Peptides against a protein of PDB entry 8OXM. Designs and how they scored, part 219

Target 1, 371 residues: chain A of PDB entry 8OXM
Amino acid sequence: FKAEFRLAGGVNLPKIIDCVGSDGKERRQLVKGRDDLRQDAVMQQVFQMCNTLLQRNTETRKRKLTICTYKVVPLSQRSGVLEWCTGTVPIGEFLVNNEDGAHKRYRPNDFSAFQCQKKMMEVQKKSFEEKYEVFMDVCQNFQPVFRYFCMEKFLDPAIWFEKRLAYTRSVATSSIVGYILGLGDRHVQNILINEQSAELVHIDLGVAFEQGKILPTPETVPFRLTRDIVDGMGITGVEGVFRRCCEKTMEVMRNSQETLLTIVEVLLYDPLFDWTMNPLKALYLQQRPEDETELHPTLNADDQECKRNLSDIDQSFNKVAERVLMRLQEKLKGVEEGTVLSVGGQVNLLIQQAIDPKNLSRLFPGWKAWV

## One batch from the design tools (peptide; made by RFdiffusion4, then SolubleMPNN)

Design b2_p21_8_s2 (from b2_p21_8, 15 letters changed)
Fold by OpenDDE base, seed 5:
Formats: structure tokens, sequence, C-alpha cells
Structure b2_p21_8_s2 (fold): chain B 371 residues (1-371), chain A 21 residues (1-21)
């Protein structure tokens, strides 16, 4: 290990370290210091299975539909080393984190990322109507710029076009598989883009099986399909390549129902895989800047272990696991809101839910739904 | 630099052709 580390941007300040392997090759590693990397490791195995299913189907194989995976080496329940995706950047770093972010460079007269965040924080405790109005004002004065990522990285027009297609396919595949698995917490720091392939890498997979819906501010979208995500697809937006890649991915998932249910059932009952949302995790994910100052480490976890009898905890866990399996089975049958949909109908509903400004305005401000 | 209007139209036509397959 080199003694020097760089902080990656984001709330958890992950440390990027350069490691020299026994082969003399330098490898970038991400050290997470507080997150349960076992969740990331398990979800990477599920993504590898989904990739195997996608490679077996001729239509998804021809389109090169895959989810980018990374190697996880858990060191403890709260620490581990991720094999860092060399040549990736968080989409939030490119768009908004730095003084030289793409929004400032291409839209200098728009609201700053800080002004947008401040406006949405001011209405966080307000009605859904007030949140919607302020979100629409923010969106009007903060126009998307993510199209410039591929234009900056790929100067040759033919390469640029190929990479924009690779990006669109990666968004489609990860969105549909992420929906089936109920992935949450898809904020702009948890989605990386590969600077060479233009493919997305999803990190921090700790919110799964729709556990984002039981957060203090519930998640209201099936996946991240915000204005910058759509702007990166080019002039057709969510139509054409993106929609067709979603439909072909959904078709493979629905046709693999038995395999996916069996895998998820084994994982839900694995005592080493803590997928359930707990109050401390919920507070950590939805911390307010105001709460960072008052959370002195004197949250004594007073071991008010509410001695709910071990039997009542186990019965509550089993009921939640059964509900997750039932909801997964519904998704794989195309059951949405009690109605059976075709693949095209289901994909259309999910796209409409993900782009609806009413749903986006209700998200936690830290998710940055205007980006 | 942003794509010229001619480059945007070329990209649009290529996308419309890929939509037919």
Amino acid sequence: as target 1 above (371 residues)
Amino acid sequence: PPLTERQKNLVKNMEEELLKE
C-alpha cells in the first residue's frame, strides 16, 4: 500500500489507495471505512447471475446488455477494500461537486448546485404541492448538461456515437435489474461512469428489496432517470434505444422468474446478509447538514435492546422476507398496482414513474433529483 | 465545443436508422 490516500467525493469520504500487487502491478483500491461491504459483495454476485442470463439471450447479447461489476474484498462488517473501477468518476463529481463542474462550465447563468440544494432543503418539511413548485423552479433554472461528458471524452464522432449508445444501454440494463432487485439510494455519488467505456458502475448497494420505501422520506422512483441521466442519451431521450433495451432486459428477467426467485430466497434467509432497514442506517442515509453538528457520538446505543422476544423478531423478519418474495414475484409476472402488464406496458409505467416531477420532488434533497 | 447544427442532424439521422432495427 502507498502511504498516500486520496479522498473520493461524497458523505462517507472513501479513501482511494494505490496498491502494488505481488505481480508488481499498481491497482487502485477504494477503502470503505463504515459501510457493510458484505451487501455490496452479495449484490455483485446477483449482478453476475443477471449478466449470465443476459448473455444467454440472443437479443440482449447482440445489444451487449451487461451490468458493470467490481471485486469486493470484505475485511470486516464495517470495513473492506473495493477493487476500484480504474478510470471511473462519480457522475456527481463531473456534474456538480467541483468548482469546475459541468453545470458551472456550460450553464454559468443557471442556479448553482448549492442554491438548488438550499431551495429544496427549505421546503423539505413542506407539503407535496410546495415541494413540487420549488422543484419546477429549480429545474427551470438548472438545465441538464450531461451530454457534454461523452463530447469531452470522445473527440472522434464515430467513437462518440458508439460510447453514447454504450451509456444508454448501461442505463437501461442497470435500471431494469435495479428495479427487479429493488435497489435504492441511487444518488449522484453512488453511480460512477467509466471514462473509457461510458458504462455506469453502481456502488453502495446497501438499500435493496425496496427498503428505500420505508425510509423517513420514502423513495418514490423505481430507478434514477433524472434530467441529466436522460440528457446523456442524446436527442431521443428515453425513446428508442433506451426503451428497447429496457424491454429486452425485462423480457429476460421475466423469463428467468424461477432462477431469480430461488436466488433471492436463499439470500433473504442468509443470516450473514443483513438487507433489512434499521433506524440507525435510515438516520445515516438521510442525515441533514443540521443533524451532522448535533450527532455527537453520544448516541449511546443504550442497549435498550427492546427485549422483544427473539421469537417476535424472527416472526417479524420472516413476514418481511415473505413480502419481499411476493413483491419480486409480482414484478416478474408484470403485476403493477394489481394489474398484469405486458413487457412494453410495464417498462412504460416504470419510465413514467421515474421521470414524473411529482415523484422526483418528493425525494430526500440529498438524492439531488434535479441533477 | 457543442455539436454544430449539421452534426446534430447527422446524429439524429443515425439514431432514426438504429430505431428501425
Scores: peptide ipSAE 0.016, ipTM 0.466, DockQ to the pose 0.013; fails the geometry check
Fold by OpenDDE base, seed 1:
Structure b2_p21_8_s2 (fold): chain B 371 residues (1-371), chain A 21 residues (1-21)
Amino acid sequence: as target 1 above (371 residues)
Amino acid sequence: PPLTERQKNLVKNMEEELLKE
């Protein structure tokens, strides 16, 4: 192990450790905490199951619709190594790196990523109207640039076009699978892009089953479909290939209802899979600079009051698990806001919700909804 | 409700398929 670690981007700031193997090859490895690795490992298994369902369907197989998975290697009870997908970069590093980010390179007269974040943090406790106005000002002065990823990496026009289609298919598959599993909005550092395939890899899967909706700043989008994510699709944006791939993915998910419900039911009741949102995790995910001062005193709160009767905890857990299963069943039936939608109607609603500036303006500023 | 015996077997079979890839 080199003594140098780089912080990978991510909510949990996973450590990238460069390891020299016995073969003299340098391998980048992502090191996370035990519980985060278990959550990621379980979600990779669910993604593999979704990929098997997508591969069995002729229409999704012909479109090569898959969610990219990564290998989780548990090294010990206290440490695991993610096999880092060699040749991936966080989209946040490409877009908003402080030194050489694509926004700074292609849009040098726009607001800096820091100016955008500052403006949105200043209105964090303000009305939805004030948040929307400031978000629109930020968006006007911070124009999307993610189209340049494929243009920089793929100089041949035919290869460029193929890779842009691979990207669009990857976003569609991960968006719909992510919606079904309730992954919600994804921090820009938790989405990697493969520099060879243009496919997305989602990491840090600790927020699932719509637990992002119970955060102090609740998520308001079904998945991340921000302006840069859309810009990477090219001139058609969410129309054409993206929409059709979402619809075909949703058809497979809805037709696999019994299988998906069975899988998720097992996972929700697995005592080894902590999917529930706890207050400490919520604070860590949405920590404000002003909240750092309050974390010091509550670590000494006496062990005595945590003896809430094991029976009341179990009843509360079971009620949350039942609610998650009911909502999953609704999604797989196409029930949105008490109305049964067609696959096309449901996918359209989800796309409109994900791109709505009113929904994006209400997200936690730390997750950078303007990127 | 607890998973039915059929549901448990379905999950197990899917886990076994995932271990073969």
Scores: peptide ipSAE 0.006, ipTM 0.383, DockQ to the pose 0.020
Fold by OpenDDE base, seed 3:
Formats: sequence, C-alpha cells, structure tokens
Structure b2_p21_8_s2 (fold): chain B 371 residues (1-371), chain A 21 residues (1-21)
Amino acid sequence: as target 1 above (371 residues)
Amino acid sequence: PPLTERQKNLVKNMEEELLKE
C-alpha cells in the first residue's frame, strides 16, 4: 500500500488507495467505507450480461455499444475495494471544479456552480412552479460547455470525431440499460469519463430498480441527459447517433426479455442483495443541512424496533419484488403509462422525459440538473 | 417461490464465472 490519499471530506467519502498488484502494476483502488459494494458488484455482473447481449447482436456490435464495467472486490457487507478506473475523471470535476472547472474557464460571466446550487437549494421546499422558474433562470445563466472535453483531450480532428462518437454511443448504451434496470442517483460525481476512450463509467450503483422514485425527493427522469451531457454529443445533440444507439440498445434489451427477467428475479430474491431503499440510505442520499442534527440519536437506536414481524416484512418484500419484476416486464414490452410503444416511440418518450425542464427542476438540488 | 432448475443453473454459472476472474 502506498500513501493513503484521503479525499478531503466526510467520514463516508471513498478513499483512493494506490495499490501495487502482485503483477507489479500500480492500480488506484477506491475503498468505499459505508456503501454496499455488493450492490455495485451485482450490478457489474448485470452490465457484463447486457454487454454479452449487445455483442451477440450485429447492429450493436458494429456500433461497439458497451457499458464500461469495473472490478469490485467486496471486503465486507459495508466495505470493499473498487478498482478505480485509471485515466477517468468525474464529469462533475471537469465541469464544476471550484478553481479550474470548464464552466468557469469557458463561461466566466455565467453563474458560479455555487450560485446555481444555492439558488436551487433556496427553492427546494417551494412549489413546482417556483422550482421551474428558478431552474430556467439558472439554466439561462449557466450555459453548457461539455463539448470542450473532447476538444481539449483530442487535438486531431479525426480522433476528436471518433471520440465524440464513442462518447455519444456510451451515453446511449448506459442510458437505456440504466433505464431498464431502474438505475438512479446519476449525479455528476457518479458518472466518470475515460480521458482516453471518452466512454462513461457509471459508479455507485446503490439506487436500482426505480428505488430513486421512493426517495423523499423522487427522481423524475429515466437517466441523466442534462444540457452538458447533450453538449458533449456536439451539434446533433440527442438526434442522429444518440437516438439510433438508444433504439438499437432498446431493441436488444426487449428481444432479451426472458434472460433479463430471469436474472433480475434471481437478484431480487437474493437475501444478500439489499436493493430496497431504507430510511437511512434515503437520508444519506438527500441530506439537507437541517437533517444533520437528527442523525446523532438514530445511529444508537437498538436493533430492537426493526423486529417488525419477519413474516410481515417478508410478505411486503415479496410484493415489492413482484412489483419491480412487473415494471421490468412492462419496460421490456414497451409499456409506458399503460400504452404499448414501439422501440422508437419508447426511446422518444424517454428522451423527452429526460430533457424536460419540468422534470429536471423537480430533482434534488444535489443531483445538479442544470449541469 | 423456489428458484427453477434453470435459475439455479444460471446462478451457479454466474458464481463459477466470478470465481474464474
């Protein structure tokens, strides 16, 4: 073990540890201290299976549609080592770093990332109308800059074009697979970009199976398709390559319905896989400054009150698992809001939901929907 | 409900693939 670089921040922040492997290679390892890395490990296996399905199809294979995976070594129920993807950066660090963020460099007269966050926090408890108005003001004064990522990293025009294409394909694949699996908590620190491939790496897979919809502030988008995510695709935005890659990914997922349902059913009934949202996890994900004072007494609340009759918990759990499977089956049939859609119709609805400023304005301010 | 024989074999294959990496 080389020097522990503690990321400066709260007791639960992932520690980056530089480890020398038995092969003599230095690998950055992310040690998460309280996150259920078993959930990340399980979701990586589901992504590997999705990649296998995508490689079997000629149209998705030709487009190299894959989800970037990483090795997860669970060390305990609450700790493990994530293989930190060397040569990746959080999109949030590139975009909204306090000193040298791309927004500050390319748009110095726009609102600061702090001003945007403050404005959205001030309206957090307000009406949807007030949230929408403030979100539109923030968006007007915080213009997208993520196009500059590929321009800074790839100086050769032909390489730049190929990398922007790889980025757009990666966003499409991860968005559709993430939607099928109901992946939530897609904030700008949970999405990494590879500086060499321009592909996205999704981390922190602890909000799955639409459990983001039962958070105190419900998730209102199927995936992250914010203005900077779209700006990284270049002039065509969500049209052309992105839409076609979403449609081809969705086609493979829908044609693989039996396989996906069988695997998700196994995972939902695995007693070691805690996918359900709990109040402590919800509080951790959506902490308000006012809620920090209440965390002190409940950490010492004895294991006694969670002795709700195991039988009634098991019956309620089974009903939730059945509902998740039913909703997964609906998504794989193209059933949206009680209507059966074509692949193109379903993908179009999901894109419209993901870019709708009314949906984006309702998200938790920590998700940074204006980025 | 108990896992079907197909589901058990799928879990087992996934566990065996995990043990090979």
Scores: peptide ipSAE 0.000, ipTM 0.342, DockQ to the pose 0.021
Fold by OpenDDE base, seed 4:
Structure b2_p21_8_s2 (fold): chain B 371 residues (1-371), chain A 21 residues (1-21)
Amino acid sequence: as target 1 above (371 residues)
Amino acid sequence: PPLTERQKNLVKNMEEELLKE
């Protein structure tokens, strides 16, 4: 390990450490503290299996549809090293960094990211109508700029076009795979973009199997498809390449129903894979500045072991696991809101749900649905 | 902790079953 470390962007201030491997190669490592990197490690394996399914299908293989994966080496229950995605930046750092963010650079007269967050926090406990009105005001005064990522990084027009397509394909694959696995809305610091490939890398997979729907502010979108995410696709937005790549990914997922159900079933019943939402995790994920004082560091993991021994908890766990499997089976059958949809119909519904300002306005303000 | 040997073997078996098609 080198003595120097860099802080990566994000809520948990992960440390980037340069490590020399046993092969003599220098590798950047992200040391994440306090988070259960076991969940990330398990989800990376699920993504590898999804990638294997996508590589078998000729239509998804031709489109190079993959979800980007990273290596996770858990060091302890509360710490691990992930192989840092060298040459990646959090999309939130590119977009809304306080000094050099793309919004400030390209839209200097728009609201600051802080002003947007403040306005949305002020209405957090208000009606859906008031949230929607303030969200629309925020969106009007905070215009998307993520198109400039590819324009800044790829000066050659042919390279720029190919990288914008790679980005669009990566968003499509990760959105559909993320929907199937119930990853929900992804915080802007938990989506990295590769500066060379324009592909997305999803990190911090602590919310899976629709557990975001049981948060104090429930998730209302199937995946993150905010205005900046769409702006990065260019002038066609969600139409054309994105939609077709979503449909082809969904087709492979639906045709792999038995495999995906078997995978998820084993993961749900693995006693070492804590996918369930707990109140402390919920508070951590949706902590308000007002709530910072109550997270005493003394909430040790030991209080979680003592509760699991009651027969009623095993029954409650099994009922939640069964519900997750049933909902996964519905998704893989194209059952949405009690109706069986075609692949195109299901993908269309998911896109419409993800881009709906009414759904976006209801999200937790800390996750910045206006970005 | 790393994936249990059971989880690794399951993933491996599923990858191997998948590779047989």
Scores: peptide ipSAE 0.007, ipTM 0.388, DockQ to the pose 0.019

Design b2_p21_8_s3 (from b2_p21_8, 14 letters changed)
Fold by OpenDDE base, seed 4:
Structure b2_p21_8_s3 (fold): chain B 371 residues (1-371), chain A 21 residues (1-21)
Amino acid sequence: as target 1 above (371 residues)
Amino acid sequence: PPLTQRQQDLVLNMELELLKE
C-alpha cells in the first residue's frame, strides 16, 4: 500500500489506494468504508452470468452487448476493496460538478444544479401536478449537455461515432439487465463512464429487486434514462441503436428465464446476501440535507409516517422473496400491468416509462432526475 | 469545439446506414 490516497468523488468519499500486487503490478483500489460491498460483489457475479448469456446469443454478441463489471473483495460486513475502474468518471461529476461541470460550461445561463435541486425539494411534499410543473420549469432552464462528453474525449469523427455507439449499447444493456434485476433509478454518482471506451460502469448496487419501490419516495422509472443519458446517444436519442439493443438484450433475458430465475432464487435465499430494504438504509439513500443535522445516533425512527408504509412489510422474508420471484417471472414473460407484451412492446413501454416527465418529476430530488 | 455541420452530416449518414442493417 502506498501512504498516499486520493478521494474519489461521490456520496461516501471513497478512498483510492494504489496497491502493488504480488505480480509487481500497481492496481488502484477503492476502499469503501460504509457500503455493503457484499451486495456489489453478488451483483457483479449476476452481471457476469448475464454477460455469459449475452455472449452465447449471436445477435447480442455481434453488438458486443455487455454490462461492465469490476472486482469486489469484501473485507468485512461494512468494508472492502474494489478494483477501481481506472479512467472512469461519475457522470454526475462530469455534468454537475460545482465549478467546471458540463452544464455550467455549455449552458452558463441555465439554472445551477443547486437551483434545480432547491426548486424540486421545495415541492417534494406537494401534489404530483405541482411536482410536474416545477420539473418542467427546471427542465426548460436546465438543458441536456451530455452529448459533449464524447465530443470532448474523442476528436476524430470516426472514433467519436464508434464511442457514441459503445455508450448507447452500454446504456441499453445496463438498462435492460438493470430492469430485470430491479436496480431501478440510479443516482448520477453511481454511474461511471469510462473515458476511453465510453461504456458505463454501475457501482453501489445496494438497491436491487425493485426495493427502490418501497423507499419513502418510491422509484417511478424502470431504469435511469434521463435527458442527459439520452443526449449522450446523439440525434436519434432512444430510437434506432438504443431501442434495438434493448430489444436484443430483452430477447436474451426472456429466452433465459429458467436460468435467471434459478440464479435469483439462490441469491434471494442466501443468508449472507442482505438485499432487503431496511429503514436505516432507506433513510440513508433518501436523506435530505436538512436531516443530516438530526442524525444523532438516537435515530429512533419514531416518525410514525415512515412506520405506516413499513408496517405492510411485516410480510415474512419468504413472502417478499416469493413476490420478487413472481415479479421477475412476469418481467421475463413480458407481463406488464397484467398484459403480455412482445419484446418490442415491453421495451417500448419501459422506454416510455423511463422518459416520462410525469414519472421523472415524482422521483426523489436527491437523485436529480433533471440530469 | 461543436461538431461542424459536415461532421454532423457524416454522423447522420453513418446512423442511417446502421438503421438499414
Scores: peptide ipSAE 0.028, ipTM 0.579, DockQ to the pose 0.013; fails the geometry check
Fold by OpenDDE base, seed 1:
Structure b2_p21_8_s3 (fold): chain B 371 residues (1-371), chain A 21 residues (1-21)
Amino acid sequence: as target 1 above (371 residues)
Amino acid sequence: PPLTQRQQDLVLNMELELLKE
């Protein structure tokens, strides 16, 4: 281990540790502090199982539908080594970096990422109508630019087209599997893109099994399919390749119902896998600048009264786990809003929900639904 | 490296404070 760590920026500054292996190779490792990397590790195992199901089906295998996985080595409940996805960049860094983000480079007369966020934070406690109006104003003055990622990285037109298809397939696979596992909306910095393959890598999998719906600002989309995510697909957007890859992924998931239910059941009842949303985690994920000042005094007092009987905690946990399993079974049967949908009908509903500006305008402003 | 959500929110809060000066 080299003693030189670069601070990777931010609050829980993940330390990039350059580790020289016994093979003499330097491996960049991201050490997350205070994050439960066990959730990421478990979700990577679930993704590997989903990949196995996708490889068994001839139609999904021919389309090379896969979720990119990374190695997670949990060292403790609050520390672990993430194998750094070498040759990846966060979508948020490419799009909205303060110095040289693609929005600033290609759309210098649009609103800054800061102006967009300020406008959406000002309406955070307002009506859904006011949120929608401000979101539409932000969207008019902040036009998508993610098409330029593939254009900058892949100068050959044939390679560019192939990589744009690989991107579109990766978004489709991760969106449908993410919906089945209830990952919800994904922050733009928690989606990495591989600069060589144009495939996505999802990191920080701490919100799963629709626990994003019980946040103070509930999620309103089944997965992240924002304007920049769609712009990266090119002129056809969500139509054609994306829709077909979603349908083929959903078909494999629905046909694997028993396997997926059994896997998720084992994980939900694993005492080492804390998937439940707790108040501290909810505050951490949706903390407003105004809420930081009030939280300092109360965290010391409530540790005494939460001696709720171990029996009542266990009964409440079991009821939440049962509801998660029931909802997973509904998704895998194509039950949406009490109706049984075909694969095409279910995928269409999910796409429409994910791109609806009314749903996007209701998301937590920190998640940057305009990007 | 990808900033966690809280990391981005704090960087943004710091940027918001620096722009109030």
Scores: peptide ipSAE 0.000, ipTM 0.273, DockQ to the pose 0.096
Fold by OpenDDE base, seed 3:
Structure b2_p21_8_s3 (fold): chain B 371 residues (1-371), chain A 21 residues (1-21)
Amino acid sequence: as target 1 above (371 residues)
Amino acid sequence: PPLTQRQQDLVLNMELELLKE
């Protein structure tokens, strides 16, 4: 361990520790101090299993469809070391860094990231119509620039094309697997891009099994497919490679239904895997500037009222777990809104839901749906 | 520095050619 640590930005002030491995390689490690790294560890195991399924299928193997995984070493119930992939950057840091973000560099006359955030925060408590109008104004004055990531990093045209293809495949694979697992909280700081491979690394996997839908501001998209995410795919956008990779990933997931259900069932009933959304976690994820005043540390709320009958909690938990399993089974059958869809129909619906400005405008402003 | 319009057009043309294959 180097004696120097950097504070990463964020509410939990995660510590970036540069560690020299026994192999002499410097590895950045993120030490999250309050995040449930067990959730990340469990979800990484699920991603490894999904990768195994994707490698067994010839069509997904030929396309090198994989979810980038990272090594999680839980140090305690609330602390652990994430092997921070050396040479990854948060997409938000590349796009909307205050000093030299790609939006500011390539679109200097557009709204600043701060102006966009402010406008969307001002309408946070407003109607869906007002949110939509302001979101459309923000989008018009904040044009996508993520195409420039690959152009800046990969100067050789053949390499550039291969890397953009790797990016598009990574977005497709992670989007479909993320949807199947109900992965939420896909804000621009929870998605890293590898500067060498152009593949995405999803971090902070604490919102899973559609628990993002029960947040005070519910998640309205199946995955992040915002304008910058699409712009990184190049001229075809969501068509061609992306759609086809989503379909091939979904086909493998649907054909692996029994395996996926069995594994998720084990995880849902694991007493060490707290996947349920709680009010404190919801408040943490969707903190409003107005809510900062009432975080008096009433750490002294007596242990007495948390003795809601363990039996009633267990019965309520079991009913939630059963609903999660039923919804997972529906997804794996292609059941959307009570209708059975083909793989292509299901993927098309998910893409349309993810790119719909009406859905995007309803998201929590901290999710930055305009990026 | 931002890519020039000519660089963007070159990239776009390369993308379009690769979509024909």
Scores: peptide ipSAE 0.023, ipTM 0.570, DockQ to the pose 0.014; fails the geometry check
Fold by OpenDDE base, seed 2:
Structure b2_p21_8_s3 (fold): chain B 371 residues (1-371), chain A 21 residues (1-21)
Amino acid sequence: as target 1 above (371 residues)
Amino acid sequence: PPLTQRQQDLVLNMELELLKE
């Protein structure tokens, strides 16, 4: 370890530490000091298993469909070392960071990212109709620009095209696998893009197994397929390469039902893998910076009364785990809203749900559904 | 700089060809 550390941006002030390996190579390591990196480590193993399934299938192998993984070394329940994804940037940093964000550079007359967030926060407690109207106004005055990522990074047209395909394939693979695993909290800071490969790296995998649906503001989309995500695919958008890659990924997942169920069952009953949503985690994910001041006093008092009988906790946990497994089995059978769908029908429904402005307008403003 | 219309059309054609495979 070098004695020098850099602070990465963010509320938890993750420390970037340069590590010299036994091979003499310097590797940047991210040390998170507050988040349970065990969840990320477990989900990376699941992604590696999904990648193995995708490599065995001829259609997904030909398309190079993979989820980007990173090395996680959990040190404790509250600390770990991430192998920092060198040469990645959060999509939110590229799109909406300060005055240098792509929206400000390419659309200087559109609403600022702050104005969009403010408008959506003002309607957060309003009706779904009012949220939808304000979301549509925000979207009209905040036009997508993520197409410029590949155009800035890849000047050669042939390379540019290959990288845009790699991006589209990465979005498709991560979207479908993320849906099967019920990944939530897919905000623009939890999705990195590799500046060399144009592939996505999903981080902060703490919201899994549809636990995002039990948040105070429920998640209403199966994955992030917002206007900027689609704009990065180019002119065809979701039609074509994206849809086909989703279908081929879903086909592999459905054909691997027994394997996926067995893996998820083992994980759900692993006492070291806390996948359940708790009130503190829910507050952390959906708290406003302004609300931090009031909640400090009450959290110290209720540690005494949760002598709920071990039997009632275990029964409640088992019922939630069973429901998660049942819902996973439904997804892998193509059961959506009580109807059995084909792979194409299921993928189509998921795409429509993910791009629906009504669903997007209902998301927590911190998710930034207009980006 | 934004792709020229000709570059956009070339890209679209390449995408449409990949959509035939």
Scores: peptide ipSAE 0.022, ipTM 0.578, DockQ to the pose 0.013

